Peptides against a protein of PDB entry 5TDY. Designs and how they scored, part 78

Target 1, 88 residues: chain A of PDB entry 5TDY
Amino acid sequence: EKKIDGRRKAAVLLVALGPEKAAQVMKHLDEETVEQLVVEIANIGRVTPEEKKQVLEEFLSLAKAKEMISEGGIEYAKKVLEKAFGPE

## One batch from the design tools (peptide; made by RFdiffusion4, then SolubleMPNN)

Design b2_p27_7_s2
Fold by OpenDDE base, seed 5:
Structure b2_p27_7_s2 (fold): chain B 88 residues (1-88), chain A 27 residues (1-27)
Amino acid sequence: as target 1 above (88 residues)
Amino acid sequence: PSPEEIWEKVAEAASKLFLEEVKELLK
């Protein structure tokens, strides 16, 4: 996977959600951060399907890591084991 | 906040508000 800047990841997620839902999300951010994200969204350019998929999957991974999702999963379990015990 | 902190805050908010909607986007 390609490393994506955190601001870019946020912009991709917000664009994927659409303007109305994105606005609701950004209510949880400070004013300065919102302004920067608006600029990122304005200059987002092309979002590839691969980039979008990567961002959305990372989003779900974070949600699971923070126990926002109680359901398990094979891929998530693999990531947990990898982080806990290493790649070997 | 750092770029990564921004991402984490956005993701946290989105997970609380639109988790199922994002799951649908992955289908």
Scores: peptide ipSAE 0.729, ipTM 0.959, DockQ to the pose 0.657
Fold by OpenDDE base, seed 3:
Structure b2_p27_7_s2 (fold): chain B 88 residues (1-88), chain A 27 residues (1-27)
Amino acid sequence: as target 1 above (88 residues)
Amino acid sequence: PSPEEIWEKVAEAASKLFLEEVKELLK
């Protein structure tokens, strides 16, 4: 998969959520960050299904890593083990 | 903040507010 810029990922997620929910998320950000994101959203252009899927999956991974959810999975388990003990 | 910091901050806020909505988007 292709590496996506952090601001781009954020914009993709916010667009996927829709304007109402995106606004609620941005209430937790500083003014400068909001301005940057608004510009990024305005110039987001095409969002491919693959890019959207990649962003949402990474979001889910971060949510798990930050203990926002208790759901596991083989790939997540692998990441946890690699982080804790490194490659065999 | 850096691009990655922006992403993490957005993801953190979104996870607290709309985790289930994002899960639905992945189905």
Scores: peptide ipSAE 0.737, ipTM 0.959, DockQ to the pose 0.659
Fold by OpenDDE base, seed 4:
Structure b2_p27_7_s2 (fold): chain B 88 residues (1-88), chain A 27 residues (1-27)
Amino acid sequence: as target 1 above (88 residues)
Amino acid sequence: PSPEEIWEKVAEAASKLFLEEVKELLK
């Protein structure tokens, strides 16, 4: 499994969602981030099925973590892991 | 924001809005 840049993961997810849903997602982001994502999307190039699958699975993993950990969500989970095993 | 922060923000928003839709994308 290849490590995917966070911006790229976001772009892949947004492209997968389609422009309408992607726009709705980006309404929750600051303008600078939106601009970065638009550029990333514009230059996304080839998205392999494997990459897409990986991104979507990571997304679901994050969503599940947020749902399961009511106190702080994914960020809390990351902090817990860091304290338990150190930073990756 | 850092790349990871961007990802987390996008994922957060998407999870709130389109969690089921994304699940469907994975078939």
Scores: peptide ipSAE 0.735, ipTM 0.959, DockQ to the pose 0.696
Fold by OpenDDE base, seed 2:
Structure b2_p27_7_s2 (fold): chain B 88 residues (1-88), chain A 27 residues (1-27)
Amino acid sequence: as target 1 above (88 residues)
Amino acid sequence: PSPEEIWEKVAEAASKLFLEEVKELLK
């Protein structure tokens, strides 16, 4: 799995949500961070299907890890096992 | 904040507001 910069991941998610929803999300960020993300979004360039999928899946994994959502998934289960017992 | 902290903050906000919308994007 290709490691993606945190700002890049955020930009991909925000673009995927669309400008209206992205704006609502950004209300939870400080002004400096918003400006940085705007630049990142402006220079996002091409987003491959694989990159988009990876970002969205990482989002769900984070939400599950912080108990923001309650659902299962093979990919999440794999990460739990890897963190507990190391890579297999 | 660090790039990773930015990501976590964005993800947290998005999960509270648009969880179902993001799930739909993965379908």
Scores: peptide ipSAE 0.728, ipTM 0.959, DockQ to the pose 0.622

Design b2_p27_7_s3
Fold by OpenDDE base, seed 2:
Structure b2_p27_7_s3 (fold): chain B 88 residues (1-88), chain A 27 residues (1-27)
Amino acid sequence: as target 1 above (88 residues)
Amino acid sequence: PSPEEIWEKVVEAASKLHLEEVKELLK
């Protein structure tokens, strides 16, 4: 898999969550970070299915490892991807 | 913050919030 920049990963995740949930997340971040993320989102450009899957899978894995959510993994990431973007 | 730190903070924040669509998939 390709290494993805952390800001890029964050932007991809936030777009996947949708604007309402993304806004909720960013309320927990400092203003400077929010501004950087807004720029990244604005310039996100093309996001490949592989990139989206990779980001969501990593997110779910990390969240599970932190015991913040009960389940995760590639199959759940695929389901989340389908809900967020639909079949492409 | 570094790109990696930004990612970690976003993951942490997102994990702590009520995400109905995600929770429904993960229950």
Scores: peptide ipSAE 0.624, ipTM 0.877, DockQ to the pose 0.320
Fold by OpenDDE base, seed 3:
Structure b2_p27_7_s3 (fold): chain B 88 residues (1-88), chain A 27 residues (1-27)
Amino acid sequence: as target 1 above (88 residues)
Amino acid sequence: PSPEEIWEKVVEAASKLHLEEVKELLK
């Protein structure tokens, strides 16, 4: 498992969420952060399956820990991956 | 902000998405 840069993780997540939800997320961010994320998203390039898996699973874990999302785990992560990137 | 701070902020913000919105995405 490779360590992923925080900005890239954020970009991968936002792309996975889609434009509408990504916009909702970025409403909570300061202008400078948004600017950086837009650049990362625009230049995201290739995203490996491993990278996608790592980001989504980490997000789900953290979100669950923050008591905002009750659903999680491997199966949930798989569903998210499937919807975001299709079956692999 | 640092890369780590950006990730934390994004996670926090994304965690506030409605559960139903997430469910719809997964339907």
Scores: peptide ipSAE 0.630, ipTM 0.890, DockQ to the pose 0.389
Fold by OpenDDE base, seed 5:
Structure b2_p27_7_s3 (fold): chain B 88 residues (1-88), chain A 27 residues (1-27)
Amino acid sequence: as target 1 above (88 residues)
Amino acid sequence: PSPEEIWEKVVEAASKLHLEEVKELLK
């Protein structure tokens, strides 16, 4: 897989989640991090389908490892999340 | 924070989101 900068991954995820959920995520972050992410989101430019899928897959994998989401298969969870929150 | 630390923080925060609709679909 292509290496994606951590700030970029975060911005891609936040945009994929939509503004409402992204805002909820941002509430859990420190001020400096929020400022950095706002800039990154503002300059996100084009997000390719491949990049989006890569970020979402990594997120779901990490979330499952933390046992914070369903114990179902990662690929299935990925598809559900993409269909539910995929549209930017 | 470093780029990787930012990503980790975002993942942790996002993992705590209210995702009932998604969970329902996973059922």
Scores: peptide ipSAE 0.619, ipTM 0.869, DockQ to the pose 0.345
Fold by OpenDDE base, seed 1:
Structure b2_p27_7_s3 (fold): chain B 88 residues (1-88), chain A 27 residues (1-27)
Amino acid sequence: as target 1 above (88 residues)
Amino acid sequence: PSPEEIWEKVVEAASKLHLEEVKELLK
């Protein structure tokens, strides 16, 4: 597993959320963090399927651990991604 | 904030979104 920079992981997730949902997330962040994320999003370039998959899996795992999302986790994420995109 | 802290804060904030909205990310 390739280690992805935390800022990049955040940018990948925010782009995946779309602008409306991403805005709802970013309004909870401090100004300096928002500024950094805007730069990362602007310069995100190509997001590989592997990278997106990795970020989403980690997010769902962490969200489940925080008990803010009742359904998910690494195994759930794998199943959803396999169903949606098939094996690469 | 550090890159790791940024990720953690984004995860926390995004975790408050409705589950169905999160599921849609994978479609």
Scores: peptide ipSAE 0.629, ipTM 0.901, DockQ to the pose 0.523

Design b2_p27_7_s4
Fold by OpenDDE base, seed 2:
Structure b2_p27_7_s4 (fold): chain B 88 residues (1-88), chain A 27 residues (1-27)
Amino acid sequence: as target 1 above (88 residues)
Amino acid sequence: PTADEIWEKVAEAASKLFLDEVKELLK
């Protein structure tokens, strides 16, 4: 996987959500950050299915890692172990 | 904020508001 810039990831997620939901998310951000994200969204260009999938998966992983959601999964558990102890 | 901080804040807000919707997008 290619590492994606954080601003880019945010833009991809927001575009995937659509304007209405994206706007609701942006209400939680400071004005300057919103402006930066608007620029990123305006210049988002092509988003490949692979990139979109990667962003959404990273989103879910982050949500689980920070206990923003209580349910995990076998694949997530595997990734946690891999991150903690490396592949074997 | 840094790029990573922006991502985390966006993700946090999205998880609180639209977690199920994002899960559906991933299906």
Scores: peptide ipSAE 0.722, ipTM 0.958, DockQ to the pose 0.652
Fold by OpenDDE base, seed 5:
Structure b2_p27_7_s4 (fold): chain B 88 residues (1-88), chain A 27 residues (1-27)
Amino acid sequence: as target 1 above (88 residues)
Amino acid sequence: PTADEIWEKVAEAASKLFLDEVKELLK
């Protein structure tokens, strides 16, 4: 798993959502950020299935971490433990 | 904003609006 730039992750997520939903998400951002993301999307190039999957999983992880998702899960629990006590 | 801040804001907005849709993309 490679570290992905935050702007890149955002662009991948937005492309995955499609133009209509991406536009709705962008309404929550300042104009300067929107312009930057449009450029990132325009130059997104190839998005591998692995990269897409990684971004979407990181998205879900963030949503859970911020309690936007109020459900448990083995994988999330593992991450919580790793963050709390370090890797085995 | 930083790249990480941009990602956080996009993710937050997407989670509020299209959480289920994103989950479906992983199924």
Scores: peptide ipSAE 0.718, ipTM 0.957, DockQ to the pose 0.661
Fold by OpenDDE base, seed 3:
Structure b2_p27_7_s4 (fold): chain B 88 residues (1-88), chain A 27 residues (1-27)
Amino acid sequence: as target 1 above (88 residues)
Amino acid sequence: PTADEIWEKVAEAASKLFLDEVKELLK
């Protein structure tokens, strides 16, 4: 996987959600950030299936990391421990 | 904010509001 710019990741997620839900998400952001994201969305161009998949997977990873979801899983637990304490 | 901060803020808000919808998008 190739690194994607944070602003682009946000734009991809917002476009994937659709305009109504994207607007609801952006209500949690400051005005300047909203303006930047609107520009990013306007100029998003082509979003490949691979890029979209990567963004959504990173989203779920962040949600798990911040304990917004409770699915857990052995592999995820391993990643958390490795990141927190390094390899043993 | 930085690009990463923007991403994290958007992701946080989206997770609170539309987590299940995003999961479905990934399937």
Scores: peptide ipSAE 0.722, ipTM 0.957, DockQ to the pose 0.671
Fold by OpenDDE base, seed 4:
Structure b2_p27_7_s4 (fold): chain B 88 residues (1-88), chain A 27 residues (1-27)
Amino acid sequence: as target 1 above (88 residues)
Amino acid sequence: PTADEIWEKVAEAASKLFLDEVKELLK
């Protein structure tokens, strides 16, 4: 797994959402951030399915970590345990 | 803002507005 820059992750997510929804998301951001994201989106280039998948999964992980959603599962439980106690 | 801060804010907003839509993108 490759580490993706935060700005790029945001751009990938916004592009995946489409312009209308992306615009709604950006309404919650400051002007400077919006400018940065617009530039990032304009220069996003190729987004591989793997990169897109990674970004979306990281998004869900963040949402769960911030308690914005509640979802279980074996894989998620594994991640929780790894974060709490490290690999064993 | 830092790259991580940008990501977190975008993700936060997206989760509040389009959580289900994003989940569907992972179909």
Scores: peptide ipSAE 0.723, ipTM 0.957, DockQ to the pose 0.701

Design b2_p27_8_s1
Fold by OpenDDE base, seed 2:
Structure b2_p27_8_s1 (fold): chain B 88 residues (1-88), chain A 27 residues (1-27)
Amino acid sequence: as target 1 above (88 residues)
Amino acid sequence: DPFFEKVVDAVLKAGISQEEVEELLKK
């Protein structure tokens, strides 16, 4: 697994979401961030399946981590533990 | 990564569900 810089990850995520959703996301960002994202998207070039998968999975991980109350919290925690320490 | 996390937050604020993103992973 290769490390991807944050701006690139963001660009990959937005491109994966598609123009419509990306536009909605941009509405929730400050102007400077939007400008940076636009530049990264413009220069995104080829996005490998591996990059896309990595970015989307990281998104999901972060999204779950932000959940304070969730029925799926236990299941997520289980998955995290399995990945961190492996199955026994 | 602060920049990415900021964008993740914006995605969530935009109302894009985790389910929608999970579907993208399946493609």
Scores: peptide ipSAE 0.746, ipTM 0.961, DockQ to the pose 0.793
Fold by OpenDDE base, seed 4:
Structure b2_p27_8_s1 (fold): chain B 88 residues (1-88), chain A 27 residues (1-27)
Amino acid sequence: as target 1 above (88 residues)
Amino acid sequence: DPFFEKVVDAVLKAGISQEEVEELLKK
């Protein structure tokens, strides 16, 4: 697994979402952030399947962390533990 | 990563569900 720059991760995410959803997302960002995102998207080049997977999985992880209660809480917690300590 | 996290927050505020993103993983 390769470490990806934060701005690149954001660009990958928005490209994966598509232009319509990306536009909706940008409505919730400050002007400076939008400008930075646009630049990164314009220069995104090739996005590997590995990058896409990594970014989307990180999104899901962060999104769930923001939730107070999740329908898949037990399963998610299990996955977290497995990643942290390995299967037993 | 604060920049990415800021964008993640915006995605959620935009009402894009985790299910939608999970579906993207399947593509």
Scores: peptide ipSAE 0.746, ipTM 0.961, DockQ to the pose 0.798
Fold by OpenDDE base, seed 5:
Structure b2_p27_8_s1 (fold): chain B 88 residues (1-88), chain A 27 residues (1-27)
Amino acid sequence: as target 1 above (88 residues)
Amino acid sequence: DPFFEKVVDAVLKAGISQEEVEELLKK
């Protein structure tokens, strides 16, 4: 897959969430980060389905990594391992 | 990526659930 710039990934994520949720997210960011994020959103241009999927999947991966124990954790781990090493 | 991870953290702090994001993946 194509490597996506971190700032672009953030912009893609917020655009995918929509303006209302994006605004709530920005309330939890420092001013400099918000400014950088706004610039990236303003210049986001075309977002491919592949790019959006990649960003959202990475979000979910990071979010799940923050959980100590959660339902579906084993299933998630299986999916991660399958993507990394295959079913072999 | 530190910048992206910072934003991910903010998304979680904003109370946006993983289920909501999973629904976005289905679109």
Scores: peptide ipSAE 0.744, ipTM 0.961, DockQ to the pose 0.789
Fold by OpenDDE base, seed 3:
Structure b2_p27_8_s1 (fold): chain B 88 residues (1-88), chain A 27 residues (1-27)
Amino acid sequence: as target 1 above (88 residues)
Amino acid sequence: DPFFEKVVDAVLKAGISQEEVEELLKK
């Protein structure tokens, strides 16, 4: 898995969501963050299928972590513990 | 990454569902 810059990830996510949804997201961000995000989107260039997939999967992982009760919660918890402490 | 996580939070606050994002992954 290749590491992607956080600002780049954010830009990829919003571009993937489309302009209408991206605009709604911007309403929930501070002015400085919006400005930084707009710059990244303007300079996004080519987005590879690999980085798009990676970004969307990370979004889903983080979104699931925010849910108090959700399907697959136990399995997610197992993955978190394994990454934190190893298989044994 | 704190910047990305801040944006993720905003996406959720905007009411965009995980289901919608999952559909994007299938394309």
Scores: peptide ipSAE 0.746, ipTM 0.961, DockQ to the pose 0.792

Design b2_p27_8_s2
Fold by OpenDDE base, seed 4:
Structure b2_p27_8_s2 (fold): chain B 88 residues (1-88), chain A 27 residues (1-27)
Amino acid sequence: as target 1 above (88 residues)
Amino acid sequence: DPFFEKVVDAVLKAGISMEEIEKLLEE
């Protein structure tokens, strides 16, 4: 797994969402962040399947943590258990 | 990553569900 720059991760996420949803997301961001994001999207180049998967999975992990909900998944369950009881 | 996390928050505020993101993983 390769480490991805935070701004690039955001760009990958927005591109994956498509222009309509990306626009809705940007309505909830400050002007400076929007401009930075637009620049990153414009210069995103090739997005590999691995990058896309990594970014989307990180989103799900963060979002689930923020909303304190779980939609399942072995990996997420594992993270919860590890935080609660420590690694086996 | 604070920048990415800001965008994650915005996605959630925009009402985009985790289910929608999960579907993107299948594309």
Scores: peptide ipSAE 0.743, ipTM 0.959, DockQ to the pose 0.813
Fold by OpenDDE base, seed 1:
Structure b2_p27_8_s2 (fold): chain B 88 residues (1-88), chain A 27 residues (1-27)
Amino acid sequence: as target 1 above (88 residues)
Amino acid sequence: DPFFEKVVDAVLKAGISMEEIEKLLEE
């Protein structure tokens, strides 16, 4: 796993969501953040499947923790642990 | 990363579901 710049992670996430959803997300961001995000999206270039997966998994981890969402929790937790500590 | 986390928070505020993100992982 390679470390991804935080701004790039955000851009990857928004691009993955598509234009409509990305626009809705931006309504909940401050102007400066939107401007930075637009620049990153404009210069995103190639997004590998591995990079996309990494970003989306990190999103799910953060989101589920923050929202205390139980949907798919057990299976996802197992995947997180596997990546964090390796195979049994 | 604080920048990414701000965007994560915005995604949640926008009402985008976990299921939608999970489906993106399947693409």
Scores: peptide ipSAE 0.739, ipTM 0.959, DockQ to the pose 0.772
Fold by OpenDDE base, seed 3:
Structure b2_p27_8_s2 (fold): chain B 88 residues (1-88), chain A 27 residues (1-27)
Amino acid sequence: as target 1 above (88 residues)
Amino acid sequence: DPFFEKVVDAVLKAGISMEEIEKLLEE
């Protein structure tokens, strides 16, 4: 995997969601973040399938960790604990 | 990345489901 800039990842995610959902998301962001995100979206250019896949997979892993209600959440939690305290 | 994670949090707060994102992965 190639490292993607954080702002670019956010733009890719919002573009993938479509304009209506993207607008709903922006209602939950501070004004400065919205402005930065809009600029990134405006200049996103081409999004490769690899970028899209990587961004969406990262979203799912982070989201599962936050909500801890979806399948795979337990696996992520295990990884976090194992990384923090080591295997035993 | 803090910026991306902030946006992820906003996506969740907006009520967008995991299923919707998983569908996007299949495209």
Scores: peptide ipSAE 0.746, ipTM 0.959, DockQ to the pose 0.816
Fold by OpenDDE base, seed 5:
Structure b2_p27_8_s2 (fold): chain B 88 residues (1-88), chain A 27 residues (1-27)
Amino acid sequence: as target 1 above (88 residues)
Amino acid sequence: DPFFEKVVDAVLKAGISMEEIEKLLEE
């Protein structure tokens, strides 16, 4: 996987969410972050399916860690291990 | 990545569920 800039990841995430949800998200961000995010969204260009998948998967990883929620916890753990060490 | 982390937190605060994100992955 290619490393994606953090600001680009954020833009990809909000574009994927759609304008309505993106607007709700921005209500919970500081002014500087909103300004930066708007610029990134305006200049996002093409979002590849690979980028979208990578960003959304990273979101889920972070969100599950933060909220201590696990949908398919065992399967998720297996995926983490597989990505770290390869299939066994 | 601190910038992305802030946005992740905002998504959670906005009440957007992980299920909604998982559905986006299926698209």
Scores: peptide ipSAE 0.741, ipTM 0.959, DockQ to the pose 0.751

Design b2_p27_8_s3
Fold by OpenDDE base, seed 2:
Structure b2_p27_8_s3 (fold): chain B 88 residues (1-88), chain A 27 residues (1-27)
Amino acid sequence: as target 1 above (88 residues)
Amino acid sequence: DPFFEKVVDAVLKAGITMEEIEKLLEE
């Protein structure tokens, strides 16, 4: 996997969500972050399927780590344990 | 990455579900 800049990852995520949802997300961000994000979105250029997949998967990973009530927690927990301590 | 994580938090606060993101992965 190619390491993606954090600001680019954010832009890819927002573009993937579409304008409506992206707008809702931006309502929960500070002005400076929004400005930075807008710049990145404006200069996003081509997004490869690999980038999109990588970003969305990273989102899911982070989100599942944050939310105790999220679905699919068991499988995520399994993956975390396997990565942390190796295969059983 | 702190910048990306801020945006992740905002996505969650916006009420966008895991299922919606998982659906995007299928596209």
Scores: peptide ipSAE 0.747, ipTM 0.960, DockQ to the pose 0.817
Fold by OpenDDE base, seed 4:
Structure b2_p27_8_s3 (fold): chain B 88 residues (1-88), chain A 27 residues (1-27)
Amino acid sequence: as target 1 above (88 residues)
Amino acid sequence: DPFFEKVVDAVLKAGITMEEIEKLLEE
């Protein structure tokens, strides 16, 4: 797994969502964040399938944690268990 | 990453669902 900086991850996510949804997301961001995000989107270049997958999976993990919802998934379950009980 | 997390929060506030993101994973 390659490390992606946060701004790039955000850009990948917004591009993946498409312009309509991305616009709705930006309504919930402060102006400075929007500026930074727009710059990253404008300069996003090539997004690999691996990057997209990584970003979307990280989104799901974070979102599920924020909403305190478990919707399954072995990897997420592993993270939950590690957080609760430590590594095996 | 705090920047990404802010955007994640905004996505959720925008009403975009986990299901929608899961569908994107299948594309």
Scores: peptide ipSAE 0.743, ipTM 0.960, DockQ to the pose 0.820
Fold by OpenDDE base, seed 1:
Structure b2_p27_8_s3 (fold): chain B 88 residues (1-88), chain A 27 residues (1-27)
Amino acid sequence: as target 1 above (88 residues)
Amino acid sequence: DPFFEKVVDAVLKAGITMEEIEKLLEE
């Protein structure tokens, strides 16, 4: 797994969501963050399938950690344990 | 990454569901 710049990850996520949803997201961000995101999106270039997958999976893990409102809790718990203590 | 996490939080606040994101993974 290649380390992706945080700003780039955000740009990839927003682009993946599409312009309509991205606009809704930006309404919940401060002006400085929006400006930074716009710059990153403008310079995003090529997004590989692997990069997109990595970003979306990281989103899901962070979202599940923050809001326990979806199924798949057991699988998530396993992933957390694996990262914390290594594979079984 | 604090910048990315801030954006993740905004996505959730916008009401975008995990199901929608999971569908994006299938594309």
Scores: peptide ipSAE 0.743, ipTM 0.960, DockQ to the pose 0.807
Fold by OpenDDE base, seed 5:
Structure b2_p27_8_s3 (fold): chain B 88 residues (1-88), chain A 27 residues (1-27)
Amino acid sequence: as target 1 above (88 residues)
Amino acid sequence: DPFFEKVVDAVLKAGITMEEIEKLLEE
């Protein structure tokens, strides 16, 4: 797994969402963040399937941690433990 | 990463569900 720059991850996420949803997301961001994000999207180039998958999975992990609702809480906890201590 | 997390928060505020993101993963 390659480390992806945070700005790059954000751009990949919004491109994956599509222009309509991306526009709705930007309405909830400060102007500086929007400007930075637009630049990253404009220069995103090719997004590999692996990169897209990595970004979307990280989103889901963060979202599940924040909402603490979503089905699969136990499974999420198991994955966290496996990443921290390895499978047993 | 604070920048990415800021955008994640905005996605959630926009009402985009995890189910929608999970569908994107299946593509």
Scores: peptide ipSAE 0.741, ipTM 0.960, DockQ to the pose 0.792

